# Designs tried in a protein design run: peptides against a protein of PDB entry 4XPM. Part 51

Target 1, 160 residues: chain A of PDB entry 4XPM
Amino acid sequence: VMLHSKNVKGFLENTLKPYDLHSVDFKTSSLQSSMIITATNGGILSYATSNNDVPKNSINEINSVNNLKMMSLLIKDKWSEDENDTEEQHSNSCYPVEIDSFKTKIYTYEMEDLHTCVAQIPNSDLLLLFIAEGSFPYGLLVIKIERAMRELTDLFGYKL
Target 2, 67 residues: chain B of PDB entry 4XPM
Amino acid sequence: DIKGTIAFDTHGNVIESTGVGSQRIEDIGDLSKVTLDAEGFAQVQGDSLLVHLYKRNDITLAVYTSA

## One batch from the design tools (peptide; aimed at target 1 F11)

Design b2_p26_3_s3 (made by RFdiffusion4, then SolubleMPNN; from b2_p26_3, 8 letters changed)
Fold by OpenDDE base, seed 2:
Structure b2_p26_3_s3 (fold): chain B 160 residues (1-160), chain C 67 residues (1-67), chain A 26 residues (1-26)
Amino acid sequence: as target 1 above (160 residues)
Amino acid sequence: as target 2 above (67 residues)
Amino acid sequence: MNFMEELNKELDEFIKEGLEAIKKKF
């Protein structure tokens, strides 16, 4: 089934869900935001946030969206640099993965007090980006984004 | 009597932590170097606590106990 | 189950299995 724009938004909203284990007393917060952005310029194609209580067209909404735009651009820039840096690709913050014969990389980046994770959707011009609170463990964040990417096969190979 | 847990990946990044494990994230560096038996187990002394290790599918679970 | 719930379950099961395995081993 083809993934359409409305489906993408819903998909991203689903990725916001926290983890809640019962085997041990462990529960995370929801992701702060989940985005699909362009690898070319960091433009946001779709996004979801855990806090949707801000009135539309309000200054607070504009500021929050602008913040996401800034973060996406910054992360894209860092990602681009790392993709051109062999040393960074072999750092502990880079997870090479293979999904359905497509190779990609997952990067973890600390953005101020936030934990972020970004990965190129295989063979595409798109990046999947998760932003979480600093308390969200990176190992879990990586597992989360890898699993999410496996559900985005419709976007594999997507070129702008 | 479990006092806490840490689960971590092959990069040493935390997957989950509970109890005293949440206060001992720095142990991952040493725990990741522990030699496991053929079944993926090890037991090590960590300060005043015992640490029981189990690794499967590139995830290591550390369980802290008093005995 | 959606993929997030499935992942949550998988992780939970792993931890559970690990705890039981450790309990049996030691």
Scores: peptide ipSAE 0.727, ipTM 0.951, DockQ to the pose 0.758
OpenDDE base, seeds 1, 3, 4, 5: peptide ipSAE 0.726, 0.726, 0.725, 0.726; ipTM 0.951, 0.951, 0.951, 0.951

Design b2_p26_3_s4 (made by RFdiffusion4, then SolubleMPNN; from b2_p26_3, 10 letters changed)
Fold by OpenDDE base, seed 1:
Structure b2_p26_3_s4 (fold): chain B 160 residues (1-160), chain C 67 residues (1-67), chain A 26 residues (1-26)
Amino acid sequence: as target 1 above (160 residues)
Amino acid sequence: as target 2 above (67 residues)
Amino acid sequence: MDFMDKLNKELDKFIQEGLDAIKEKF
């Protein structure tokens, strides 16, 4: 199923969902943001945010988008650096993964008090980026983004 | 009898934590080095609490109990 | 059930299985 632009937005919105366990008393917050960005320039192709109370075309929306743009650029730059750094790729902040015989890496980055996770969609010029509060554990964030990427096979090999 | 839990991955990153486990994230470093038996279990005495370990599919669950 | 709900369920199931296994073992 080809991902329509609207479908991508909906997909990202779904990734915002919190985890709520009942075997133990554990519940996360929703992701703050979920984005697909370009690996080349960090440009945002699609995004979703948990705070949907912001009116469209409002100054608050503009500020929110601007903040996302800034974060996407910063994370893209860090990712790009790490992709060219063998030591960083062997740190505990890097998870080599294989999805349907395609290899990629998941990186976790601390951004101020936020927990972020980014991964290149296999063989593509696109990155999937999750931004969460500091209370969201990295191990869970990694599992989450890996599962999400497995649902984005239509974007595998996407080149700009 | 469970006082808390920590689940963590092979990188030592937390998947979930509850109770006293949330205050003992620093234990992961030592817990990750514990040798498990053939079934993936271990028991470790830590300060006043007993830690029960179970590992399967690269995820380790630590359960803190008083005994 | 979407993929996120499924993952939530899987994780919860794993934790529960671990808890049960530990109770049985010790």
Scores: peptide ipSAE 0.738, ipTM 0.954, DockQ to the pose 0.780
OpenDDE base, seeds 2, 3, 4, 5: peptide ipSAE 0.738, 0.737, 0.738, 0.738; ipTM 0.954, 0.954, 0.954, 0.954

Design b2_p26_4 (made by RFdiffusion4)
Pose (drawn by RFdiffusion4):
Structure b2_p26_4 (pose): chain A 143 residues (1-50, 63-86, 92-160), chain B 67 residues (1-67), chain P 26 residues (1-26)
Amino acid sequence: VMLHSKNVKGFLENTLKPYDLHSVDFKTSSLQSSMIITATNGGILSYATSNSVNNLKMMSLLIKDKWSEDENDTNSCYPVEIDSFKTKIYTYEMEDLHTCVAQIPNSDLLLLFIAEGSFPYGLLVIKIERAMRELTDLFGYKL
Amino acid sequence: as target 2 above (67 residues)
Amino acid sequence: SDFEEKNNDELDEFIEEMLTAIEEKY
């Protein structure tokens, strides 16, 4: 099995969109970046930006390790269930940036959202949980 | 009139904020400790501003008005 | 895909329902 590069890229581009509420006068900026990376090496499989390529590689590996350390050391952590599949959503403050990361269930891949510091964490968590519901094709993807 | 709002989740993380809500994010620590009535409502205040609380689906909404 | 627009609409509606419930109560 392999990834359909163009469609995953399109998916990530779509996860970039901001929230724009009218019930209250609230709107976020769009995500700074959205990436799928390996849980193993932190290598980037696909990404979308709304800063630079060099900067994303560093952040990705860093969050991969932070996630890896938290995932087996016997911040916020949200246990989630999707169609009886389990994963965990972590938040990490990366300098002045807000980030969410979660392993795509039973896969060797992580989904990573990078937003500005003004993007509320609770909202970023909801965004990544719903986005993961669209990634059933990637559950169990093994390297 | 509504002076502001804050919505926050069970971890106390913010989902959205407007008005004085964005200036009073620190209120969440106290607000999250408020025990709601049987229907999910409560009213509390730190100062001249009245905070109306309603919680459903693990999301608490606080709206700020005058007392 | 339009799932991001749907998510935004659902959140907006949910927040409006919570505001209406507070208005009716107080």

Design b2_p26_4_s1 (made by RFdiffusion4, then SolubleMPNN; from b2_p26_4, 10 letters changed)
Fold by OpenDDE base, seed 1:
Structure b2_p26_4_s1 (fold): chain B 160 residues (1-160), chain C 67 residues (1-67), chain A 26 residues (1-26)
Amino acid sequence: as target 1 above (160 residues)
Amino acid sequence: as target 2 above (67 residues)
Amino acid sequence: SNFMDKLNEELDKFIKEMLEAIKEKF
């Protein structure tokens, strides 16, 4: 089934769900935000946020969106820099992965007190971006985004 | 009895932590250097706790117990 | 179950199996 814009939104909303590992009594918070942005300029194509109590068209919503826009741009810029930096690609914050014969990289970035994770959707002009609280461990965030990307095969190779 | 756990990946990043493990994240540096046996296990005596290690599929689980 | 439920279950099961392996070993 083709992943339409509404389906993408719903998918991103689902990614917000926390991990709850009963085996070790470990539970995370929900992701603050989950986004698909352009790799070219960091423009937001779709997003979901855990703070859904903000009324639509309210000032708070506008501020929230503006904040996401800023973070997206910053993360995109950092990602772009790292994609052109061999040393950064060999750091512990970079995870080369292969999904269905497609290669991509997952990066973790600390943004103030937030933990973020970004990855280029394979062979596309799109980035998948997760923003979480500082309590969300990076290793788990990486696992989460890798698994999420495996569900986005319809976007593999997407060019703007 | 289990006092806590830490699971971490090959980059030394935390996957999960519980109990005393949540307060021992700094142990990952040393734990990642421990030589595992052929089955992927090791046991390390800490300052006051015993750490049981097991690695599978690039994930290492450390279980802290009383010595 | 949805995508995240499956993912959660997968990891939880994996950790559980590792825990059991440790318990059996030591």
Scores: peptide ipSAE 0.739, ipTM 0.952, DockQ to the pose 0.781
OpenDDE base, seeds 2, 3, 4, 5: peptide ipSAE 0.738, 0.738, 0.738, 0.739; ipTM 0.952, 0.952, 0.952, 0.952

Design b2_p26_4_s2 (made by RFdiffusion4, then SolubleMPNN; from b2_p26_4, 10 letters changed)
Fold by OpenDDE base, seed 1:
Structure b2_p26_4_s2 (fold): chain B 160 residues (1-160), chain C 67 residues (1-67), chain A 26 residues (1-26)
Amino acid sequence: as target 1 above (160 residues)
Amino acid sequence: as target 2 above (67 residues)
Amino acid sequence: SNFMEELNKELDEFIKEMLEAIKKKF
C-alpha cells in the first residue's frame, strides 16, 4: 500500500512514542519531533511533534514550525557536509547500514541540548530526522531510526 | 543483586542505562576493550562493583552487581 | 500491535534474553 501524506504523518506521529523497557526498568521520553525532509534543501515534507498543547494556527504553532525549519536546515547542511567527508563517515557518529540491499548511513548530531539522528531514506532525496531530548541515548536513537526506515520502503528511491 | 545496567553499541553509544549504570557511562570506554570469552562473556572487577558483560549482535550488556 | 509497540517489544525481549544469559553464566 502506497504511503499517502496522511499515512506518513501518522507514521511520524507513531515514531514519537517512547521506549519503555521493562526488562531493565528503562524508559525514554517521547521524541520531540520526527520529520521527513528533503536532502536537497532541508525542506520539511512531513513532521510530527510531541508538543500537542499548541493550538492550531496559533502564533506558537508558527514559531514551533519555524524552529523546526531552522533545525531541519541546519541538520541537512551538516548531513550534506558529512556525506562529502570521508573522515566524518568513519566517526562514531556515523552508522553505515544496509536495508533490503540498500545502503544508507545514520548520523547522530548534538544540536544544543538536543540529541538528533538523521538518515537518508535509501536511494532517495529524503531524510528521516528524529529530534529528542538530551537524555535520549544515541545508541537507542540509532536503533529506532533504523527500524523506522525499514517501514518506509515505499519511499525508497523517491526522487524530487 | 543487580545494581544497574548499561547496554551500548559498537560505537560506544548508550542504548540503555539503569541504576548505577546511569552514573557509570564513562565505563564504556574500558568495558568495550575487555576481551570476551568464546561465548561472548566476561566478568570485570570494578571499584566496588562487579561488572558482568555479554555481547550479542553488536550489543554489549553490562550488569553491575555487588562485588 | 502498532509499529512502535513492536519495536519496543523487540528490544525489550532482546535485552531480557541477554540478562537471562548473564544470570545463567554467572
Scores: peptide ipSAE 0.737, ipTM 0.952, DockQ to the pose 0.820
OpenDDE base, seeds 2, 3, 4, 5: peptide ipSAE 0.736, 0.736, 0.736, 0.737; ipTM 0.952, 0.952, 0.952, 0.952

Design b2_p26_4_s3 (made by RFdiffusion4, then SolubleMPNN; from b2_p26_4, 11 letters changed)
Fold by OpenDDE base, seed 4:
Order: C-alpha cells, then structure tokens, then sequence
Structure b2_p26_4_s3 (fold): chain B 160 residues (1-160), chain C 67 residues (1-67), chain A 26 residues (1-26)
C-alpha cells in the first residue's frame, strides 16, 4: 500500500476539522493549515488550508500560498536548530514519542498570534506541520499531530 | 454541580477547558504538584471552589465544583 | 474519513470516564 499525493492531501484536509466534544461543552476552531514539508528545505509537498474562499489563480491565493511557504520555512529553521540543541529538546515545548518502535519528537512553537506544532515523520525526511489559531490549546494540538502521524505509516522511512 | 473542567498533560499544557476552568488555566502550575493517591485521585480546596483531580495515562482531569 | 470522529470519541471517552470516576470517588 502506498499513499498517493491525492490521498495525502485528502487526509490533511480531514485533519483540519475541529474538535467538538459532547461529554463537555468544548469545541475548537478548525486548523488554519496542515502540511507535509521537507526537513531539509522546508518545501511544501502537500498542504490543506481552511481558507477555501479564495478564487484559484487570484492574488489572494498567491499571497496565501506564499504565507504558507514563509511559515513552513521559519518553522523548519526553528526545528532544525532545536534538533541540534540538547537543552531545547528537554524543554516543555518538546514531546519525545515512539510510534511502532520509531522515535520522533513533537515541537510546539508560538508564531506571532498562531499556535503551531511540528513533528518529523518517523525515519523520514518529512515534517508534519499544523498551524492553528492562538485559542487552540497546545496539549490538544500535540495529541492531534501524534494521532495524525500514526495514520501516515506509508511515509515512514521516506527519503528524498 | 460541575462549574468547569481543565484537562492538561505532563508538560502543563492544556488539552481542554470549560466553564470556570477556562478562566483558571494558571491553576495548572499548582495542580500539577499535587500528590495523588494510589488510584490517581486528589481533592484540593481552591478559593470558593473545590477541585477534584483524576490522572490516567499522563493526562490530568480537574473538575471544579462548589462543594 | 473518520479521523476526527475517532479523535473526538477518544477524548470524550477519557473525559466521561474521568467524570464518572470522580463522581464515584467523591
């Protein structure tokens, strides 16, 4: 079984949907963006965004994509720095996790007024990146991205 | 008579919050230091509210009640 | 896909179990 680009994008779109609990009155916003990017260059391989009200090939669409590119690059750079910093890996912003015997780390980053979360897909050259509003709690964002990675086993070990 | 809830992880980050819990996120610092019993429970007196704690699988649920 | 449905159910299940456990304990 192999994930095709269409399947990956569809899954990323599904990750955008909000939490809406019935046990208690708790509901989140949708994720602003969900992306798979390269760990080396921060290049976007696949993405989904909640801002779908933009006409194709419009200036607004271009600006939106450019904004995603900028954020992905900034977060990739921060991630790269932290992966080479033992102290940062022991901060409360870093969650070491193990998925099917593969070890990886989940990082949370404040990006201006946005809450972001990034994790290396196990044994791969790829990063999974979630961007949410500032109201989205970090602990929940971490759970979400961990669960998402468990659904992307076809990408484990993927090398560029 | 639940007035609110907070769920948080071992890093002190919020998972969910409702009611008065949403206005008391700063309580996590103190709540995370509370010693739980063998079953993962504790009860803590707040200001006018009582906080009931339950921890399982590295997630702590705090429930705020008036009594 | 039912990805978020599963996630909602997982968290709801935990909270429900916690609320019931607290109710029984106290």
Amino acid sequence: as target 1 above (160 residues)
Amino acid sequence: as target 2 above (67 residues)
Amino acid sequence: SNFMEKLNEELDKFIKEGLEAIKKKF
Scores: peptide ipSAE 0.753, ipTM 0.957, DockQ to the pose 0.848
OpenDDE base, seeds 1, 2, 3, 5: peptide ipSAE 0.752, 0.752, 0.752, 0.753; ipTM 0.956, 0.956, 0.957, 0.957

Design b2_p26_4_s4 (made by RFdiffusion4, then SolubleMPNN; from b2_p26_4, 12 letters changed)
Fold by OpenDDE base, seed 1:
Parts: sequence; C-alpha cells; structure tokens
Structure b2_p26_4_s4 (fold): chain B 160 residues (1-160), chain C 67 residues (1-67), chain A 26 residues (1-26)
Amino acid sequence: as target 1 above (160 residues)
Amino acid sequence: as target 2 above (67 residues)
Amino acid sequence: SNFMEELNEELDKFIKEGLDAIKKKF
C-alpha cells in the first residue's frame, strides 16, 4: 500500500489538530504547519498549514509557501549538522527513538518564537517537520511527531 | 485542592502544564532529580505548595497542592 | 480512527490515572 500524494496531504492536515485534555484544563493551539521535506535539500514534498483562509494562488499563499520553504531549509541544515555532531545528539533536544526495530532521532529546534520538531522517517531521505507556536510544549511536540511517524511506515526506506 | 500540574518527559521538556504549574516550569530541573519510591511516587515540599510526583512510562506528573 | 485523537485520549487517560494514583497515595 502506497501513500497517494493526496493521502499524505490529508495525513499532514490531521497532524495539525490540537491537543485538548479534559482531565486537566489544558489545550494547545493547532500546529502552524506540518511538512514532509527532503533530507538532502530541504525541498518540500508535501505540507499542511492551519491557516487555510488564504486563497489558492494568491500573493498571500505564495508568501506563506516561501516562508515554509525558508524554514524547511533552515531546519534541514540544523538537522544535517546535528546528525554529524555527537554532542548535539546527546543533548536534551535530541530524542533517539525506535519504531518497529527502526531507529531514528527526533530533534527540537527553537526558530525565533516558534517551536519546531523534526525527525527523519526511518531509513529514508525524508524528514517529518512540525512547526508550532511557542506555547506548544516541546515534550508534547515530540510525542506527537513520534506517534505520527508510526503511521508513516509506507515511507520507511524511501530513497530519492 | 489541586493548584496546578506539570507533566514532563525524561529530557525535562514539558508535556502539559496547568494552573500554577504553568508558572513553575523551572521546577522541573529539581523535580526530575527527586528519588521516587518503588511505586513511582514522591512528595516534595515547595515554597508554599506541596508537590506530589507520579512517574510511569518515562513521564512524570507533578501535582501542586496547598497541602 | 484518527491517530491524533487516539493520542489525545491516551494522554488524557494517563493524566487521569496519575491524578487518581496520587490522590490514593497521599
């Protein structure tokens, strides 16, 4: 079973949904964006944004996409550096995880006032990237992206 | 009477926070070092609040109470 | 089911269980 591009888009849109707990009074904002990008060049293969009020092909959409492209490149660069830095891999911003015997790492990065989280889809040339507001806790962001990656087994081993 | 909560992971990063817990994220550093009993519990006296700790599956829940 | 909804429920359940456990312990 292969993920159709539309299915990937829908998947990413689903990841935007906020947490809303009822055991305690805790609710997050929606993610600002969710993306699958290439680990090689930071190119965006698919993305979703919470602000869907922007008309398609409008100047505002172009600006939004351009901003995402910029952020994806920056995060990809940081990720690449950290993947070659043993000390960074042992920092509190790096979470080694194992999914179905496949190992990967989740990194958290603060980008200006935004909280971001990125992880390589196991054995692939792809990164999953979440961008959230600064109010979104990193620990929760990590849990969220780990859970999301567990649903992307079809992309495990994907090579460009 | 619960005044707030903080849930955090083994890296000291917040999972959730409520009430006074949201204003005491800096407590995680000290709370993470508290020795838990065999059942995963501890109680720590704070400034004016009592902190009750529960850890399971690498997640620690801190509950702030007045007593 | 939606995996994000499941995750939300799992977290909520954990918090609830923790609260109950603490209440019982102390």
Scores: peptide ipSAE 0.723, ipTM 0.952, DockQ to the pose 0.789
OpenDDE base, seeds 2, 3, 4, 5: peptide ipSAE 0.723, 0.723, 0.723, 0.722; ipTM 0.952, 0.952, 0.952, 0.952

Design b2_p26_5 (made by RFdiffusion4)
Pose (drawn by RFdiffusion4):
Structure b2_p26_5 (pose): chain A 143 residues (1-50, 63-86, 92-160), chain B 67 residues (1-67), chain P 26 residues (1-26)
Amino acid sequence: VMLHSKNVKGFLENTLKPYDLHSVDFKTSSLQSSMIITATNGGILSYATSNSVNNLKMMSLLIKDKWSEDENDTNSCYPVEIDSFKTKIYTYEMEDLHTCVAQIPNSDLLLLFIAEGSFPYGLLVIKIERAMRELTDLFGYKL
Amino acid sequence: as target 2 above (67 residues)
Amino acid sequence: FDSDSEELDTFIKEMLDAIKERIEEE
């Protein structure tokens, strides 16, 4: 099994869109970036930006390790269930940036959102949880 | 009139804020400790501003008005 | 993903409406 590079890229581009509410006068900026990376090496499989390529590689590996350390050390952590599949959503403050990371269930891949410091964490968590619901094709993807 | 809002989750993280809500994010620590009535409502205040609380689906909405 | 923002807007609106109705009852 392999990834359909163009469609995953398109998916990540779609996860970039900001929230724009009218019930209250509230709107976020779009995500700074959205990436799927390996849980193993932190290598980037696909990404979308709304800063630079060099900067994403560093952040990705860093969040991979932070996630890896938290995932087996016996911040915020949100246990989630999707169609009886379990995963966890972590928030990490990356300098002035807000990030969310979660392992795609039973997969060797992580989904990573990078937003500005003004993007509320609770909202970033909801965005990534719903986005993961669209990634059933990637559940169980093994390297 | 409504002077501001804050919505926050069970971890106390913000989902959205407007008005004075964005200036009073620190209120969440106290607000999240408020025990709501049987229907999910409460009213509390730190100062001249009245905070109306309603919680459903693990999301608390606080709206700020005058008392 | 555009619907996500609409659904959140509806949800927040419903919570505001519930608060408004409660204030009227009081």

Design b2_p26_5_s1 (made by RFdiffusion4, then SolubleMPNN; from b2_p26_5, 12 letters changed)
Fold by OpenDDE base, seed 1:
Structure b2_p26_5_s1 (fold): chain B 160 residues (1-160), chain C 67 residues (1-67), chain A 26 residues (1-26)
Amino acid sequence: as target 1 above (160 residues)
Amino acid sequence: as target 2 above (67 residues)
Amino acid sequence: MDELSEELDKFIAEGLKAIEERLAKQ
């Protein structure tokens, strides 16, 4: 059963939440943004941002969305390149994973001072994309996106 | 007397860091090469700190202590 | 997603305990 758009957005909003450990004094910031984009052209199908106080249709919102579109496209392009590069697929920035017998890859990318992570939703034309501050550890970001993908089984196999 | 921690994955990427561990992320390169015993433990003498390693399920925890 | 935090806490807690136990044996 395909998730409704509002459900997907709500899911993405939940992924923004920071992690706060109690065993040690460690806490992350919230993700700056979380998106589902097309693998074909980096088009944003759904997104969530930590700044939810921006008025609708305001200049600030437009700028924010445009920035996300730009980042989405850039990351999609790099992802596409890496998917065709055996060397990049064996770098420390690539994590082959298997979810419910579906194989996919998680990539980490430094975008200016931001830490990003992208992964193809298994057997789909969709990418899940997390954008975080530079203080957000890559290893944790990878685990986070893996766990998120495990909750998006409704999108497995989705083709445009 | 724990001075800090680093948890990292098999790719050498940080999962969490605290205390002095946050300032010693560069140690991961060497720590990842340490041979662990059959139970997943090791100890490595740093500059002034002792590093205790515990690995389970592809995650390594490094604990920095004064002794 | 909330499960990840719990799992990490559990791992770290177990690791800390295990290290302490090893130190006690030395």
Scores: peptide ipSAE 0.655, ipTM 0.941, DockQ to the pose 0.875
OpenDDE base, seeds 2, 3, 4, 5: peptide ipSAE 0.655, 0.652, 0.654, 0.654; ipTM 0.941, 0.941, 0.941, 0.941

Design b2_p26_5_s2 (made by RFdiffusion4, then SolubleMPNN; from b2_p26_5, 10 letters changed)
Fold by OpenDDE base, seed 1:
Structure b2_p26_5_s2 (fold): chain B 160 residues (1-160), chain C 67 residues (1-67), chain A 26 residues (1-26)
Amino acid sequence: as target 1 above (160 residues)
Amino acid sequence: as target 2 above (67 residues)
Amino acid sequence: MDEDSEELDKFLQEGLDAIEKRLAEE
């Protein structure tokens, strides 16, 4: 198993795209952020954000990255707790799913005014994390991350 | 005429909402309990609007109409 | 429109059509 950073980055950038449901005239905003983080420490391995107009190495970029690090750590911690809590796993915020015979769980977490969801990439030490605006429905966010994980089969079983 | 829609999953979480549906997210609790026919359909009269339900593949679509 | 949107949108359209069909039969 080889992790190609460029490919992963591009993948995450593509996940930022909004939903556009013409049949019912419903459209979401883009995801604010999409990340792959470690399940162990919440470290960011790769990320993509909307509005990438921030110059590199600028103060704004540093602040943005720091904010992502903070959020990723918080979500990782909550995820870790829930993975060890049977009751939380049976709440409406937890979606057991199966992808190609691999089982995983999708969790939704409200972070201030943001809607987030996180899921362990099956049998791996990695988490996929989506951060969206509060207007992004949780049910749709779950669908989005499930579909995204189906495209990350190369990362199934990835161990640090 | 369609006045709005709500789509929601088996957890009661919104997938999409439009029109009057966006203002009636609280209806999901009751709508999720409605008994559907063998084909996955139901109609519920509620608050001057008729709600048409269609469920397939764990997604429920609610369509609000005036009649 | 990306593939994800298309799939879900297709479902929604099918649902709308199905509901309309039922209404026509009543």
Scores: peptide ipSAE 0.697, ipTM 0.945, DockQ to the pose 0.824
OpenDDE base, seeds 2, 3, 4, 5: peptide ipSAE 0.697, 0.696, 0.696, 0.696; ipTM 0.945, 0.945, 0.946, 0.945

Design b2_p26_5_s3 (made by RFdiffusion4, then SolubleMPNN; from b2_p26_5, 10 letters changed)
Fold by OpenDDE base, seed 4:
Structure b2_p26_5_s3 (fold): chain B 160 residues (1-160), chain C 67 residues (1-67), chain A 26 residues (1-26)
Amino acid sequence: as target 1 above (160 residues)
Amino acid sequence: as target 2 above (67 residues)
Amino acid sequence: MDELSEELDKFIQEMLDAIAERLAKQ
């Protein structure tokens, strides 16, 4: 079964859910946003946000969407730079991973006071991007995006 | 009695932290250098707490106890 | 994602159990 646009939106909304561990007294906040963007221009193809109490077509919604567009572009630019920088690919901010024999990289970036994580969907022109509060630890954010990526196999190899 | 925990990955980034562990994130630098035994365990005496280390599948869990 | 949270939680619990077992043998 192929992922349709509607299904992708629902998937991203589901990724917003926090981690809640009962083995230890630890739980996170929800992700602020989850997005699929283009690796070429940082354009948003689909997104979900935790702040859904803003009326549609309001100025506040517009500002929120514009902020996401800005962040996605900035992160895409940093990702592009790192993909062409051998030193950055060997830093603690880069996690080489393999999913179903496909290789990709997960990057963590500090964006102001927010914690972000981005990964190229294997062999595709698409990036998966998580934005969380600063309290969301990077190690867990990496685990989260890696696990989420495993559910996007329909997008592996997707070219624009 | 567990006073806190820190779980961290091979990059030294936090996965979770609780209790006194949340106030000792800087310990990861030293804890990551500790030699584990053949079964993946180690114990490190801190200032006033004992740290129990266990590593499995690239995740290290540090458990802080009073003894 | 609740399933993913449970997966990690179970893993952490297993690690805690392993530590407990090691301490019990000392």
Scores: peptide ipSAE 0.732, ipTM 0.949, DockQ to the pose 0.925
OpenDDE base, seeds 1, 2, 3, 5: peptide ipSAE 0.732, 0.730, 0.731, 0.731; ipTM 0.949, 0.949, 0.949, 0.949

Design b2_p26_5_s4 (made by RFdiffusion4, then SolubleMPNN; from b2_p26_5, 10 letters changed)
Fold by OpenDDE base, seed 1:
Structure b2_p26_5_s4 (fold): chain B 160 residues (1-160), chain C 67 residues (1-67), chain A 26 residues (1-26)
Amino acid sequence: as target 1 above (160 residues)
Amino acid sequence: as target 2 above (67 residues)
Amino acid sequence: MEEDSEELDKFLQEMLDAIAKRLAEE
């Protein structure tokens, strides 16, 4: 199955949904943002945000997109640094994972009051990026992005 | 009588926290070092609370009870 | 992704049940 642009957008929108753990009466907020960006320059290929009430082409939307661009670039830069740092890869902020025999890493980064995590889509030039409120636990965020990546097998090996 | 919970991963990062567990995130450091039995269980007497630990598939669940 | 939430929730419930069972044996 081929993932079209609109399908990717829809996928990202679905990732925004919160966790609701009834067993322990724990519920998160929705993700603030979910993005697929290039590993090379941090360019946004697709994104979704929880605040969908912003009129299109409005000043608020422009500001929102600009903010996402800034965050994506910063996170990409940090990710790039960590990928070249053995010590960072062994920190508690790095999760080596294997999906269908493909290896990748999930990194967690605190961005001001936000909790973020990023992972390279296996063997690709793409990064999946989640941005959440500070109340969203990192361990859960890691689980979330890992599970999400398992649904992006069509993007495995994608090269720019 | 559960007073709260903390679930955390092998990196010591929180998966979820509720009740008194939300106020005891700092306990993870010590809880992660507790030796579990062959079935993955342990009990730790904490600050007026009893912590019941169970680990499975790299997730540790701590349940806080009064006794 | 609702399915992910349900999966983890179910897992946590199983863990809770295991703890409850252990306590009952004591």
Scores: peptide ipSAE 0.739, ipTM 0.950, DockQ to the pose 0.906
OpenDDE base, seeds 2, 3, 4, 5: peptide ipSAE 0.738, 0.738, 0.737, 0.738; ipTM 0.950, 0.950, 0.950, 0.950

